# Designs tried in a protein design run: peptides against a protein of PDB entry 2ODG. Part 89

Target 1, 89 residues: chain A of PDB entry 2ODG
Amino acid sequence: MTTSQKHRDFVAEPMGEKPVGSLAGIGEVLGKKLEERGFDKAYVVLGQFLVLKKDEDLFREWLKDTCGANAKQSRDCFGCLREWCDAFL

## One batch from the design tools (peptide; made by RFdiffusion4, then SolubleMPNN)

Design b2_p26_6_s1 (from b2_p26_6, 12 letters changed)
Fold by OpenDDE base, seed 4:
Structure b2_p26_6_s1 (fold): chain B 89 residues (1-89), chain A 26 residues (1-26)
Amino acid sequence: as target 1 above (89 residues)
Amino acid sequence: SELEEEVRRARELGEEARKRALELAA
């Protein structure tokens, strides 16, 4: 499966202070909802991803419950974090 | 599963800290 340029840009470098909206699958709508719930930086969502043991089903369900992400959005976000971790963690 | 139970417990233990952080940021 192919990835977006947004995904490639994110996984290519250290995460730093990138906003939550820089994650693949997280647009303006989902980003705002995540920020309202305290997930304002990409690294905060990374933290949740790691607490959930990098489990795809658990993370995608959490993302859906937290911000209303659909199947594609949660898939893109999960893939983004998985590949970032493979490169930097 | 056993993994899911472990993850759930981990999240529950951290939930209060996260809520407090949100309150401080408000």
Scores: peptide ipSAE 0.042, ipTM 0.573, DockQ to the pose 0.064
Fold by OpenDDE base, seed 2:
Structure b2_p26_6_s1 (fold): chain B 89 residues (1-89), chain A 26 residues (1-26)
Amino acid sequence: as target 1 above (89 residues)
Amino acid sequence: SELEEEVRRARELGEEARKRALELAA
């Protein structure tokens, strides 16, 4: 599948203190909802991704339940974190 | 599955820690 520039920007460098909204698939709406639930930084969502042992179905379901992400949004976010981990973890 | 159960337990621990962190940061 084709990735977005947002995805490529994220996976190209250490995520540092990037906000949660910098993750592919996470726009303004989902970002605000995640922030309200304590997921203010991308690395906090990364933490959840790792706690779920990088399992796609578990992570995407969690994201849906946590902020209402649809299938594409959760897919984009998962792919973003997976590729980032492949590069830097 | 067994993996899902282990992940669930790990997630629960993480959620507890996150909840505490939110409370301290508020």
Scores: peptide ipSAE 0.078, ipTM 0.623, DockQ to the pose 0.068
Fold by OpenDDE base, seed 3:
Structure b2_p26_6_s1 (fold): chain B 89 residues (1-89), chain A 26 residues (1-26)
Amino acid sequence: as target 1 above (89 residues)
Amino acid sequence: SELEEEVRRARELGEEARKRALELAA
């Protein structure tokens, strides 16, 4: 499986105050929906990822239910957070 | 499972908090 440059940019450094739209798989449409639900920063989505104990199925289902992410988008977002955590957590 | 139920409760509490935060920020 290949990764995007967006993924590589995100996992390369501490996320700090990066917006939710900086996550791989989260484009403008999904980003706006997440922001409307109070998930405006990438670290808020990270918090949900950790509450779900990094479980792929639970996280991807949550993301689908929360912003309408499709399978590719939820996979990319999950992979982005997983690899970031592997590097920095 | 027990974990899924705990996660569900946590999500519900979080959603209420975020809803209030959005209302206050508007």
Scores: peptide ipSAE 0.068, ipTM 0.595, DockQ to the pose 0.051
Fold by OpenDDE base, seed 5:
Structure b2_p26_6_s1 (fold): chain B 89 residues (1-89), chain A 26 residues (1-26)
Amino acid sequence: as target 1 above (89 residues)
Amino acid sequence: SELEEEVRRARELGEEARKRALELAA
């Protein structure tokens, strides 16, 4: 599977206070929408990911409903969080 | 399913909390 440099940069280190826009698949448009809904940091989205028990379908549906993410964006974001959790959680 | 319902409830509670947080920060 091919990943972006953005994905690799995110999964390579602790999340810390990284903004939501640092997540793969989350660009300026989606990032702004997420921030407006209170998801300003990547760790807040991580929290949602974990509450959804890391379920791909549930998370991607949530992301779509929350910020209008398309299939690729939600897939990239899910993959980013999944791999980060595999490394650090 | 039961899991989906539990997740839905958790999501709703979380969204409400985040909404309140935004209001406090506005």
Scores: peptide ipSAE 0.060, ipTM 0.587, DockQ to the pose 0.066

Design b2_p26_6_s2 (from b2_p26_6, 11 letters changed)
Fold by OpenDDE base, seed 1:
Structure b2_p26_6_s2 (fold): chain B 89 residues (1-89), chain A 26 residues (1-26)
Amino acid sequence: as target 1 above (89 residues)
Amino acid sequence: DALAAQVARARAAGEAARARAEALAA
């Protein structure tokens, strides 16, 4: 499948202190909701992704329940973290 | 729903772990 430039920018380098909104699929609305729940950095969401053992269904459902992500947003975010992990973890 | 229950438990465990880490870092 095709990816966005936002996805490509994220997976191209170590994430460091990047904000949660730098994740593909996470816009301003979802980012704000995630920040309110304590997920302010991309690496915190990465942590949850890893706790869920990189399971797509579990992660995407968690994201939907946590910030109201739709199917595309959760798919984009999952793909972003999966490919980042493939490159750097 | 089995998946919903599994997600809820995993989410709660993850958030609890994060809270503990934050407490240690403070």
Scores: peptide ipSAE 0.097, ipTM 0.603, DockQ to the pose 0.092
Fold by OpenDDE base, seed 4:
Structure b2_p26_6_s2 (fold): chain B 89 residues (1-89), chain A 26 residues (1-26)
Amino acid sequence: as target 1 above (89 residues)
Amino acid sequence: DALAAQVARARAAGEAARARAEALAA
């Protein structure tokens, strides 16, 4: 599959203090919901990704349960974090 | 399965820790 420019921008550099909405698959709606749940920065979601042992099914299920992400949104977000980790961890 | 259960416990612990930190900052 092809990736979005948003994905490419995110995986290209250290994420630093980037907001949660900078993650691929996380738009304004999901971003606001995540922020309401305390996931205001991309690195907080990264933390959850790592706590879940980088497991795709568990992470995507968590994202769905936490902010209502659909299949595409959760796939995009997972792929974004996976590839970021491959590059920087 | 066993790994899923382990991960679930880790997730819960992390969420609890975050909640505690948030409460202390409030």
Scores: peptide ipSAE 0.080, ipTM 0.587, DockQ to the pose 0.066
Fold by OpenDDE base, seed 3:
Structure b2_p26_6_s2 (fold): chain B 89 residues (1-89), chain A 26 residues (1-26)
Amino acid sequence: as target 1 above (89 residues)
Amino acid sequence: DALAAQVARARAAGEAARARAEALAA
C-alpha cells in the first residue's frame, strides 16, 4: 500500500506548530473533535502517541475513542506519526 | 489526574482490542 501526499508532506519536515488537521487521516471532522478535546496541535497528538509507547493498537484505539476515527483514519494517523518519529525523534 | 486517567483508559482499550484480535486468530 502507498502513502498519501498528506502523509509525505507531514513526515518531510519538523512539525513545529502545525495544526492537528495536518496529520494524515485527520480531516476537518476529526480535527474539530480533537481540538474540542484539547488536541489542537499535531505535537499534542504526538505526545499521546509517545505516552502510549508508540504502540499501534493502543494509539489507534485511543484515536477511535477520542474522535471517532475509523480504521483507515487511525492507521493513516499512526503511520504518519511513526514515520515522522523515525525521521526526527 | 486527567492525563493519567486518559492514558489508563487508552491502555485498557488497546489491550482489550489486542486480546480480541489474538482470540479471533486462534
Scores: peptide ipSAE 0.086, ipTM 0.580, DockQ to the pose 0.045
Fold by OpenDDE base, seed 5:
Structure b2_p26_6_s2 (fold): chain B 89 residues (1-89), chain A 26 residues (1-26)
Amino acid sequence: as target 1 above (89 residues)
Amino acid sequence: DALAAQVARARAAGEAARARAEALAA
């Protein structure tokens, strides 16, 4: 499978103050749910990703439990953060 | 669920930290 343009846009630059909805796999529906749970910025989700030691299974399970992400959404979001970290961390 | 408990604790700690930051900014 290939990455989305949304993924490529996110991993290409520092995330700064980008909203949570800028993450691949996070659309308006999931974004609003994440915002309601205190994850309003992409960097807050990054924080959770790092707290979970960048573990795919743990992160994807957390995302599912937190906002109802399906398998593709959680995979896309995980991949987005993983590759961003590979580039900038 | 162990993960849920861990996440809840981490979130609570984060919220407390944000509250402290807001107090500093006031």
Scores: peptide ipSAE 0.080, ipTM 0.560, DockQ to the pose 0.074

Design b2_p26_6_s3 (from b2_p26_6, 13 letters changed)
Fold by OpenDDE base, seed 1:
Parts: structure tokens; sequence; C-alpha cells
Structure b2_p26_6_s3 (fold): chain B 89 residues (1-89), chain A 26 residues (1-26)
């Protein structure tokens, strides 16, 4: 499968203050749920990704439990953060 | 169980950090 344009846009530049909704796989519904839990910025989710040692299963499970992300949404979000880290971390 | 434990621990610590940040901002 190919990546989305949203994914490509995110991994192409520094994260800065981008909202959580800028992450691939995170739409309006999931974004609002994450924001309600205090995850309003993409870098906050990045922090959780790093705390979980970049482990795919752990991160995707966390995302599912936190905002109800399905398998595709969690995969897209994980891939987005992984590739961003490969480029900038 | 180890995976679940790590997830739950990270959630707990994350929530504590967020609560602290909110308290400081109030």
Amino acid sequence: as target 1 above (89 residues)
Amino acid sequence: EEEKKLVELSKEKGEEALAKAEALAA
C-alpha cells in the first residue's frame, strides 16, 4: 500500500506546533478525542510514541485504547511518526 | 501482560503530567 498525501506532508518538514489532527490516520473524530485527553499537538503523541520505545504494537494499542482508533488509523499514525523520526530525530 | 502493563503505566504517567500542566496553567 502507498502512503497518503497527508502522511507525505507530515514527514516532509519539522513537526513544530502542528495539531494532533495533522498526523496520518487521525481525522476529526479521533483528533477531538485525543484533544479531550490533552493530546492536542502532534508532538505530544510523538512523546507517547517515544515513551513506548517506538514499538508498533504498544503504540497502536495505546492509540486504540485512548481514542478508539481502528487498525488502519493506528497503522497510518504509527507509520507517520516512524518515518518522521527517521528523518528528523 | 507485560505489554498491557507498560501501556497502562505510560497512560497513568501521561495523565499525571497533563494534570500537572493544567494545574500550572490555572
Scores: peptide ipSAE 0.024, ipTM 0.504, DockQ to the pose 0.083
Fold by OpenDDE base, seed 5:
Structure b2_p26_6_s3 (fold): chain B 89 residues (1-89), chain A 26 residues (1-26)
Amino acid sequence: as target 1 above (89 residues)
Amino acid sequence: EEEKKLVELSKEKGEEALAKAEALAA
């Protein structure tokens, strides 16, 4: 499948202080829910991704449980973080 | 089971961190 421009923009550069909503698959609704749970920056979600050993199923399940992400949203978010890590971690 | 525990533990720690942050901000 193809990636979004949002995905490409995120994976192309250091994460820095980018908000959680900068992650592919994380829109306004999911972003707000994540922020309410303390996941306000993309790097906090990255931390969760790394704690879960970059496991797709575990991460996507966590994301679903935490903010109600659907299959596409969790897939997009996972792919975004995976490719970012491949480039920068 | 171990994998599920990682998810739950992570969520618990996240909530704990949030609670601590809120307590400090109060």
Scores: peptide ipSAE 0.027, ipTM 0.515, DockQ to the pose 0.063
Fold by OpenDDE base, seed 2:
Structure b2_p26_6_s3 (fold): chain B 89 residues (1-89), chain A 26 residues (1-26)
Amino acid sequence: as target 1 above (89 residues)
Amino acid sequence: EEEKKLVELSKEKGEEALAKAEALAA
């Protein structure tokens, strides 16, 4: 399947101070919930992704439990971070 | 099950770290 433009925009450049809502799969609703938990920047979610050893199941479960992400949202977010890491980490 | 434990532990530690950071920054 194809990626979204949001995904492509995120993985194309250094993450910097991009808000958590810049991550693919993270819309306004999920973004606000993540921010309320202290995950206000994309790099904070990246940190969690790395702590979980880049494991897809662990990360997607974490995301679901943390902000209520559905399967597609968690998949999109995971893929976004994975590809960003492949390019820049 | 083990995965769930790791997720919960990670979340807990993460939230603790964030809370600590916020407290120090305040």
Scores: peptide ipSAE 0.047, ipTM 0.552, DockQ to the pose 0.071
Fold by OpenDDE base, seed 3:
Order: structure tokens, then sequence, then C-alpha cells
Structure b2_p26_6_s3 (fold): chain B 89 residues (1-89), chain A 26 residues (1-26)
């Protein structure tokens, strides 16, 4: 599958203080839900991704349970963080 | 399921940490 421009923009540079909504698959609806749970920055979600040992199934399940992400949204978000880590971690 | 339990444990600890951080920042 091809990646979105949003994905490419995120993985191209250090994430710094980027908001959670900068992650691929995380739109305004999911972003607001994540922010309400304290996940306001992309690096906070990265922390959760790393705590779950970068496991796709665990992370995608967490994301679904936390903000109601569907299969595509969780896949896009996982891929975004995985490829960012491959480049910068 | 084992995977579900790991996810729930992770969420619980995450929420506790966030709550503590919010309290300290207040």
Amino acid sequence: as target 1 above (89 residues)
Amino acid sequence: EEEKKLVELSKEKGEEALAKAEALAA
C-alpha cells in the first residue's frame, strides 16, 4: 500500500513537539479523544508504542481501546511510528 | 487473553502516570 502525504511529512523529520494529530491515521476526532486522555503530543503516543515493545497488535489494540481508532487508522498510525523509529531511533 | 491483559496493564499505568503529572503541575 502507498503512504499518505501526512505519513511522509511525519517520518521525514524529528517529531519534536508535534501535536498528536500530526500522526498518520489520527484526525481531528481521534486527536481530541487522545488529548482528553492526556496524549496531547505525538511523543507521548511514541512512548506508549515503545512501552508495548513496538508490537503491532498490542499497539493497534491499545489505540482502538483508547480513542476508537478503526483498522485503517491504527494501521496508519502504527506504520507512521514504526518508520519514524527506523529513521531516528 | 494475554495480549489484552498486557494492553490493559499498560493503559492503567499510563493513566496513573498522567494523573500524577497533572497533579504535580497544578
Scores: peptide ipSAE 0.062, ipTM 0.580, DockQ to the pose 0.069

Design b2_p26_7_s1 (from b2_p26_7, 11 letters changed)
Fold by OpenDDE base, seed 1:
Structure b2_p26_7_s1 (fold): chain B 89 residues (1-89), chain A 26 residues (1-26)
Amino acid sequence: as target 1 above (89 residues)
Amino acid sequence: MEEEELKEQVERSRKLGEEARRLAEK
């Protein structure tokens, strides 16, 4: 599988104040649900990713439970954060 | 985010953190 342009755009630079919807796999529907739960910025989701020690299963399960992400959406979001961390953390 | 929502989020994050530590120790 290839990554999306959205993924490439996110991992290419510091995330700063980017909205949660900038994360790969997070569209308008999931973005709104995350915002309602207090995850309005990508860095807030990054925080949860780091608290979970970058564990794929835990993070993807959390994302599913939090906003209803399906397997592809959670995989895309996880991959996006993992590669961003590899580049900048 | 309201105060009650913040408290709930903090508590959830704490629990997930403890779970992550437990898994890492095994």
Scores: peptide ipSAE 0.183, ipTM 0.729, DockQ to the pose 0.093
Fold by OpenDDE base, seed 2:
Structure b2_p26_7_s1 (fold): chain B 89 residues (1-89), chain A 26 residues (1-26)
Amino acid sequence: as target 1 above (89 residues)
Amino acid sequence: MEEEELKEQVERSRKLGEEARRLAEK
């Protein structure tokens, strides 16, 4: 599958203090919902991703339940974190 | 995030983490 420029921008460098909204699949709406639930930085979501052992189904389910992400959004976000980890973890 | 909300998130993460662990052990 093809990736977005947003995805490519995220996976290209250390995430540092990037906001949660910088993750592929996380737009303004989902970003605000995540922030309201304490997930204000991309690295906080990364933490959840790692706690879930990088499991796609569990992570995508978590994301859906947490912020209402649809299938594409959760897939994009998962892929973004997976590829970032492949590069930097 | 309020303290109680944090505790709820931690508990949820724990449960999901345990599930992930079980899956990884298969």
Scores: peptide ipSAE 0.178, ipTM 0.734, DockQ to the pose 0.095
Fold by OpenDDE base, seed 5:
Structure b2_p26_7_s1 (fold): chain B 89 residues (1-89), chain A 26 residues (1-26)
Amino acid sequence: as target 1 above (89 residues)
Amino acid sequence: MEEEELKEQVERSRKLGEEARRLAEK
């Protein structure tokens, strides 16, 4: 599997105050839904990722339940956070 | 974010996480 430029841009630098929509796999539709649920910053989603012990299945299911992410979107988002953590955590 | 808003978000996140864990056990 290949990564997007969006993924590469996210994992290359500190997360800071980046909006949730900066995460790979999170477009306008999913981003809006996440924001409505209080997950407005990428670091808030990172928090959930860490609460779920970085478990792929748990995180992807959570993301699906939270914003309706499909398999590709949840995979992309998980991979984005996993690789960011590998670099900075 | 005000304290009450933070509490609400934390509780919401916790509940969603617990739901995901339960679903994964199936």
Scores: peptide ipSAE 0.204, ipTM 0.731, DockQ to the pose 0.067
Fold by OpenDDE base, seed 3:
Structure b2_p26_7_s1 (fold): chain B 89 residues (1-89), chain A 26 residues (1-26)
Amino acid sequence: as target 1 above (89 residues)
Amino acid sequence: MEEEELKEQVERSRKLGEEARRLAEK
């Protein structure tokens, strides 16, 4: 399998203040739900990813419980953040 | 979870995310 262009665009540079919807797997529906819960920027979700010690199962379950992400959406989001961290942290 | 618990979760995540963001910009 290959990654999406959205994934590649995100992992190519520091995320700065990119909106939460810029994360792979997070579309407008999930992004709106995350924003309403206070996760308004991609770096806030990055923070939760790090709080959970980069644990895939914990993060994907959190994302599902927080915004209703399905398995593919949570997988794409997790992979996006993991590769970003590998590149910049 | 309760609203206050959610607020605390968000603030923990925001703080750690901001630190990571700063590291990436160096």
Scores: peptide ipSAE 0.787, ipTM 0.950, DockQ to the pose 0.815

Design b2_p26_7_s2 (from b2_p26_7, 16 letters changed)
Fold by OpenDDE base, seed 5:
Structure b2_p26_7_s2 (fold): chain B 89 residues (1-89), chain A 26 residues (1-26)
Amino acid sequence: as target 1 above (89 residues)
Amino acid sequence: MKEEELKELVEKSEELGKAAVERALR
């Protein structure tokens, strides 16, 4: 498995106030849908990730249900948050 | 926690998140 530059950029530093669209796997379409649901910042999605106890299946299912993410998008987003947490949490 | 319990918690969290965004934009 290879990661995207977007993934590497996100996991390299504290996320601060980065928009939700900064997350790997979250493009413009998914980002807008997440924002409409109250997830405007990456840290809000991080919050949901943590509420779900970092469980991959639960998080990816939630992301799919919330914004329509496909398997690759949800995998990329999960991996992004997992590795960020490993580095900074 | 069971999956269903986590789903309920996420739903509540989402509702609060929406409200927070709305307040911030006013």
Scores: peptide ipSAE 0.119, ipTM 0.660, DockQ to the pose 0.089
Fold by OpenDDE base, seed 4:
Structure b2_p26_7_s2 (fold): chain B 89 residues (1-89), chain A 26 residues (1-26)
Amino acid sequence: as target 1 above (89 residues)
Amino acid sequence: MKEEELKELVEKSEELGKAAVERALR
């Protein structure tokens, strides 16, 4: 499975204060919805990822329920956070 | 049961997140 440049850019460095829209799979539409729900920073979504024990099915379901992410968007977002954690956590 | 427990944790976390955003905007 190939990754996007957006994914590679995100996993290459500490995420710091990056906005939620910096996550792979999270475009303007999903980003706005997440921000409206209090998830304005990528690290807030990381928090949910960790609360869910890094479980793919649980996280992708949560993302779908929270912002309406489709299968590809949730997959890309999960993969982005997983690889970031592998590198920095 | 495990899944439901995790969903409850996420729900509580989301509520705290919303409250934090609201507080930051005051």
Scores: peptide ipSAE 0.125, ipTM 0.646, DockQ to the pose 0.088
Fold by OpenDDE base, seed 2:
Structure b2_p26_7_s2 (fold): chain B 89 residues (1-89), chain A 26 residues (1-26)
Amino acid sequence: as target 1 above (89 residues)
Amino acid sequence: MKEEELKELVEKSEELGKAAVERALR
């Protein structure tokens, strides 16, 4: 699959304190909704990804339920975290 | 089911996350 530059930028380095909006698929709208739910940092969403044992369906469903992410947004976000974990976890 | 158990865990973690954010904002 082709990835965005945003994806490539995220997976290229430790995420540190990057805001949730740095995740691929998470724009300003979804980012604000996530922040309102306590997910202000990318690493908090990573935490949920790990709690869900990296399961794609569960994570994408969670993301949809939490911030209203559509299929592409949830796919992009999942892929972003998966590849980041492959590199750094 | 595994899925239900994970959902519960996510819900709990979400609540803890909210609390942490609120604490940080004080």
Scores: peptide ipSAE 0.140, ipTM 0.664, DockQ to the pose 0.091
Fold by OpenDDE base, seed 3:
Structure b2_p26_7_s2 (fold): chain B 89 residues (1-89), chain A 26 residues (1-26)
Amino acid sequence: as target 1 above (89 residues)
Amino acid sequence: MKEEELKELVEKSEELGKAAVERALR
């Protein structure tokens, strides 16, 4: 599978205060919905990812239920966080 | 069971996160 430049940019460095929209798979529409639910920073979504024990099915289902992410968007977001954690956690 | 417990934790996190964002806007 081919990753996006957005994915590569995110996993290459500490996420710091990056907005939630910097996550792969999270565009403007999903980003706004996540922000409305209190997920304004990428590290807040990382927190949910970790609470869910990095489980792919649980995380992708949560993301779908929270902001309406489709299968590709949830896969891209999960992969982004997984690879970031592999590098920095 | 495990899934339900984790979902409850996420829901609580969402509530706190939303409140934090609202405070930051003031």
Scores: peptide ipSAE 0.119, ipTM 0.665, DockQ to the pose 0.102

Design b2_p26_7_s3 (from b2_p26_7, 12 letters changed)
Fold by OpenDDE base, seed 4:
Structure b2_p26_7_s3 (fold): chain B 89 residues (1-89), chain A 26 residues (1-26)
Amino acid sequence: as target 1 above (89 residues)
Amino acid sequence: MKEEELKKQVEESRKLGEEARRKAEA
């Protein structure tokens, strides 16, 4: 398996104020749903990821329940946050 | 379940942050 350019762009630098849609696996549809639920920035989703103790199953289930992410979308988003944390935390 | 409690904690913290922001913007 290979990562997307979107993934590589996200994990390469501090996320700062990047919108939630900058996360790998989060397109415009999922991004809008997350924003409607108060997850407007990537760092808010990072917060959820950390509270769930970086657990893949818990995070991916949460993402599915919150915005309707499918298996690939939730996997891509989880991998994006995991690698970002490995680099910057 | 522990999972549901963690999700609740995140939601409560998020709501508190939004409320604080709304008050600051008023």
Scores: peptide ipSAE 0.153, ipTM 0.638, DockQ to the pose 0.081
Fold by OpenDDE base, seed 1:
Structure b2_p26_7_s3 (fold): chain B 89 residues (1-89), chain A 26 residues (1-26)
Amino acid sequence: as target 1 above (89 residues)
Amino acid sequence: MKEEELKKQVEESRKLGEEARRKAEA
């Protein structure tokens, strides 16, 4: 599958203090919902990804339950974090 | 199960995130 420019921009560099909305698959709607739940930075979502042992099914289910992400949004977000970790973790 | 334990850990971390957000807004 192809990736978005947003994905490529995120995985290209250390995430630092990037907002949660910088994650692929996380638009304004999902970003706001995540922020309201305490996930204001991309690294906080990364934390959940790592707690779930980088498991795709568990992470995507968590994201759906937390902010209402659909299948594409959760897949894009998972792929973004997976590839970021492959490069920097 | 491993899955249930992981879900529990995620929920605990979520609660911490919400609390941290509330403190930051004060």
Scores: peptide ipSAE 0.135, ipTM 0.655, DockQ to the pose 0.085
Fold by OpenDDE base, seed 5:
Structure b2_p26_7_s3 (fold): chain B 89 residues (1-89), chain A 26 residues (1-26)
Amino acid sequence: as target 1 above (89 residues)
Amino acid sequence: MKEEELKKQVEESRKLGEEARRKAEA
């Protein structure tokens, strides 16, 4: 599937202190919900992704349960973190 | 069991994040 510019921007460089909303699939609505649950930075969501052993089904289910992400949003977010990890881990 | 344990770890991390946010705002 073709990636978004947002995805390409995120996977191109170290994430540092980027906000959670910089993740592909995470817009303003989902970003605010994640921040309210303690996930204010992209690296905090990365932490959950790694705890879940980079498992797609577990991560996407978690994201849906945590902030109400739909299938496309969770897919985009997962792909963003997967490709970032492939580049930098 | 592995899946359930991983989900528990994620939940614990979430709680820690919420606590950290509350402390930062205080």
Scores: peptide ipSAE 0.161, ipTM 0.674, DockQ to the pose 0.097
Fold by OpenDDE base, seed 2:
Order: C-alpha cells, then structure tokens, then sequence
Structure b2_p26_7_s3 (fold): chain B 89 residues (1-89), chain A 26 residues (1-26)
C-alpha cells in the first residue's frame, strides 16, 4: 500500500511534457520500449489509460503487452496515473 | 464486447502515435 518517491513526485504536479519514464513503474528499459512504440510522453500513456476507462485490468494488460511490464511495474504505473487523475483531471 | 472495442481503440491510438513519432524523427 506504500508508494515510491517517484510516484509521489509524479502525482504532485501537472505532468506537462514529462517523459514516459517519469511514470512510476516505468524504468529505463520499459521507457525505451514505450518510446519505440510511439509513447514518448507520459501524457500519451495517460491517453491510453483514459481510453480504457481507467480500468485497472485492461490498462495493466495493455502495458504488459506493449512493453513487457511485470505485475509490479504495471501496478505502480496504474496507481500513478489513477492518483494523478484524481488530483488534476 | 466492450473490452475488445477498447483494445481496438488503444491499438489505433498506438499506431497513430508510432506514425507520429516516425514522422517527427525523419
């Protein structure tokens, strides 16, 4: 139930032009894979999150299929976007 | 039904993003 500092840093402010790698759960490896697939900015991944109606299972499955995220990585990324949306959307 | 449609939309969005990236980097 705890969050990382990376999560807290991301949800604390508007994401603007932050790179995809700024999302919690998205490290260098996953970030590069996402960028290669056209997801260079965090807001592009946010777009997919919103298209999927903020559904956790759908989003985490998509993230896994798109960049190979494991369960922890997808959970962290989902939580990051969910809490960001709660604050700013 | 709903899931498949959402997945389709995500894939279309992904393709659009990938195309945009390729154009920007060319």
Amino acid sequence: as target 1 above (89 residues)
Amino acid sequence: MKEEELKKQVEESRKLGEEARRKAEA
Scores: peptide ipSAE 0.162, ipTM 0.681, DockQ to the pose 0.097

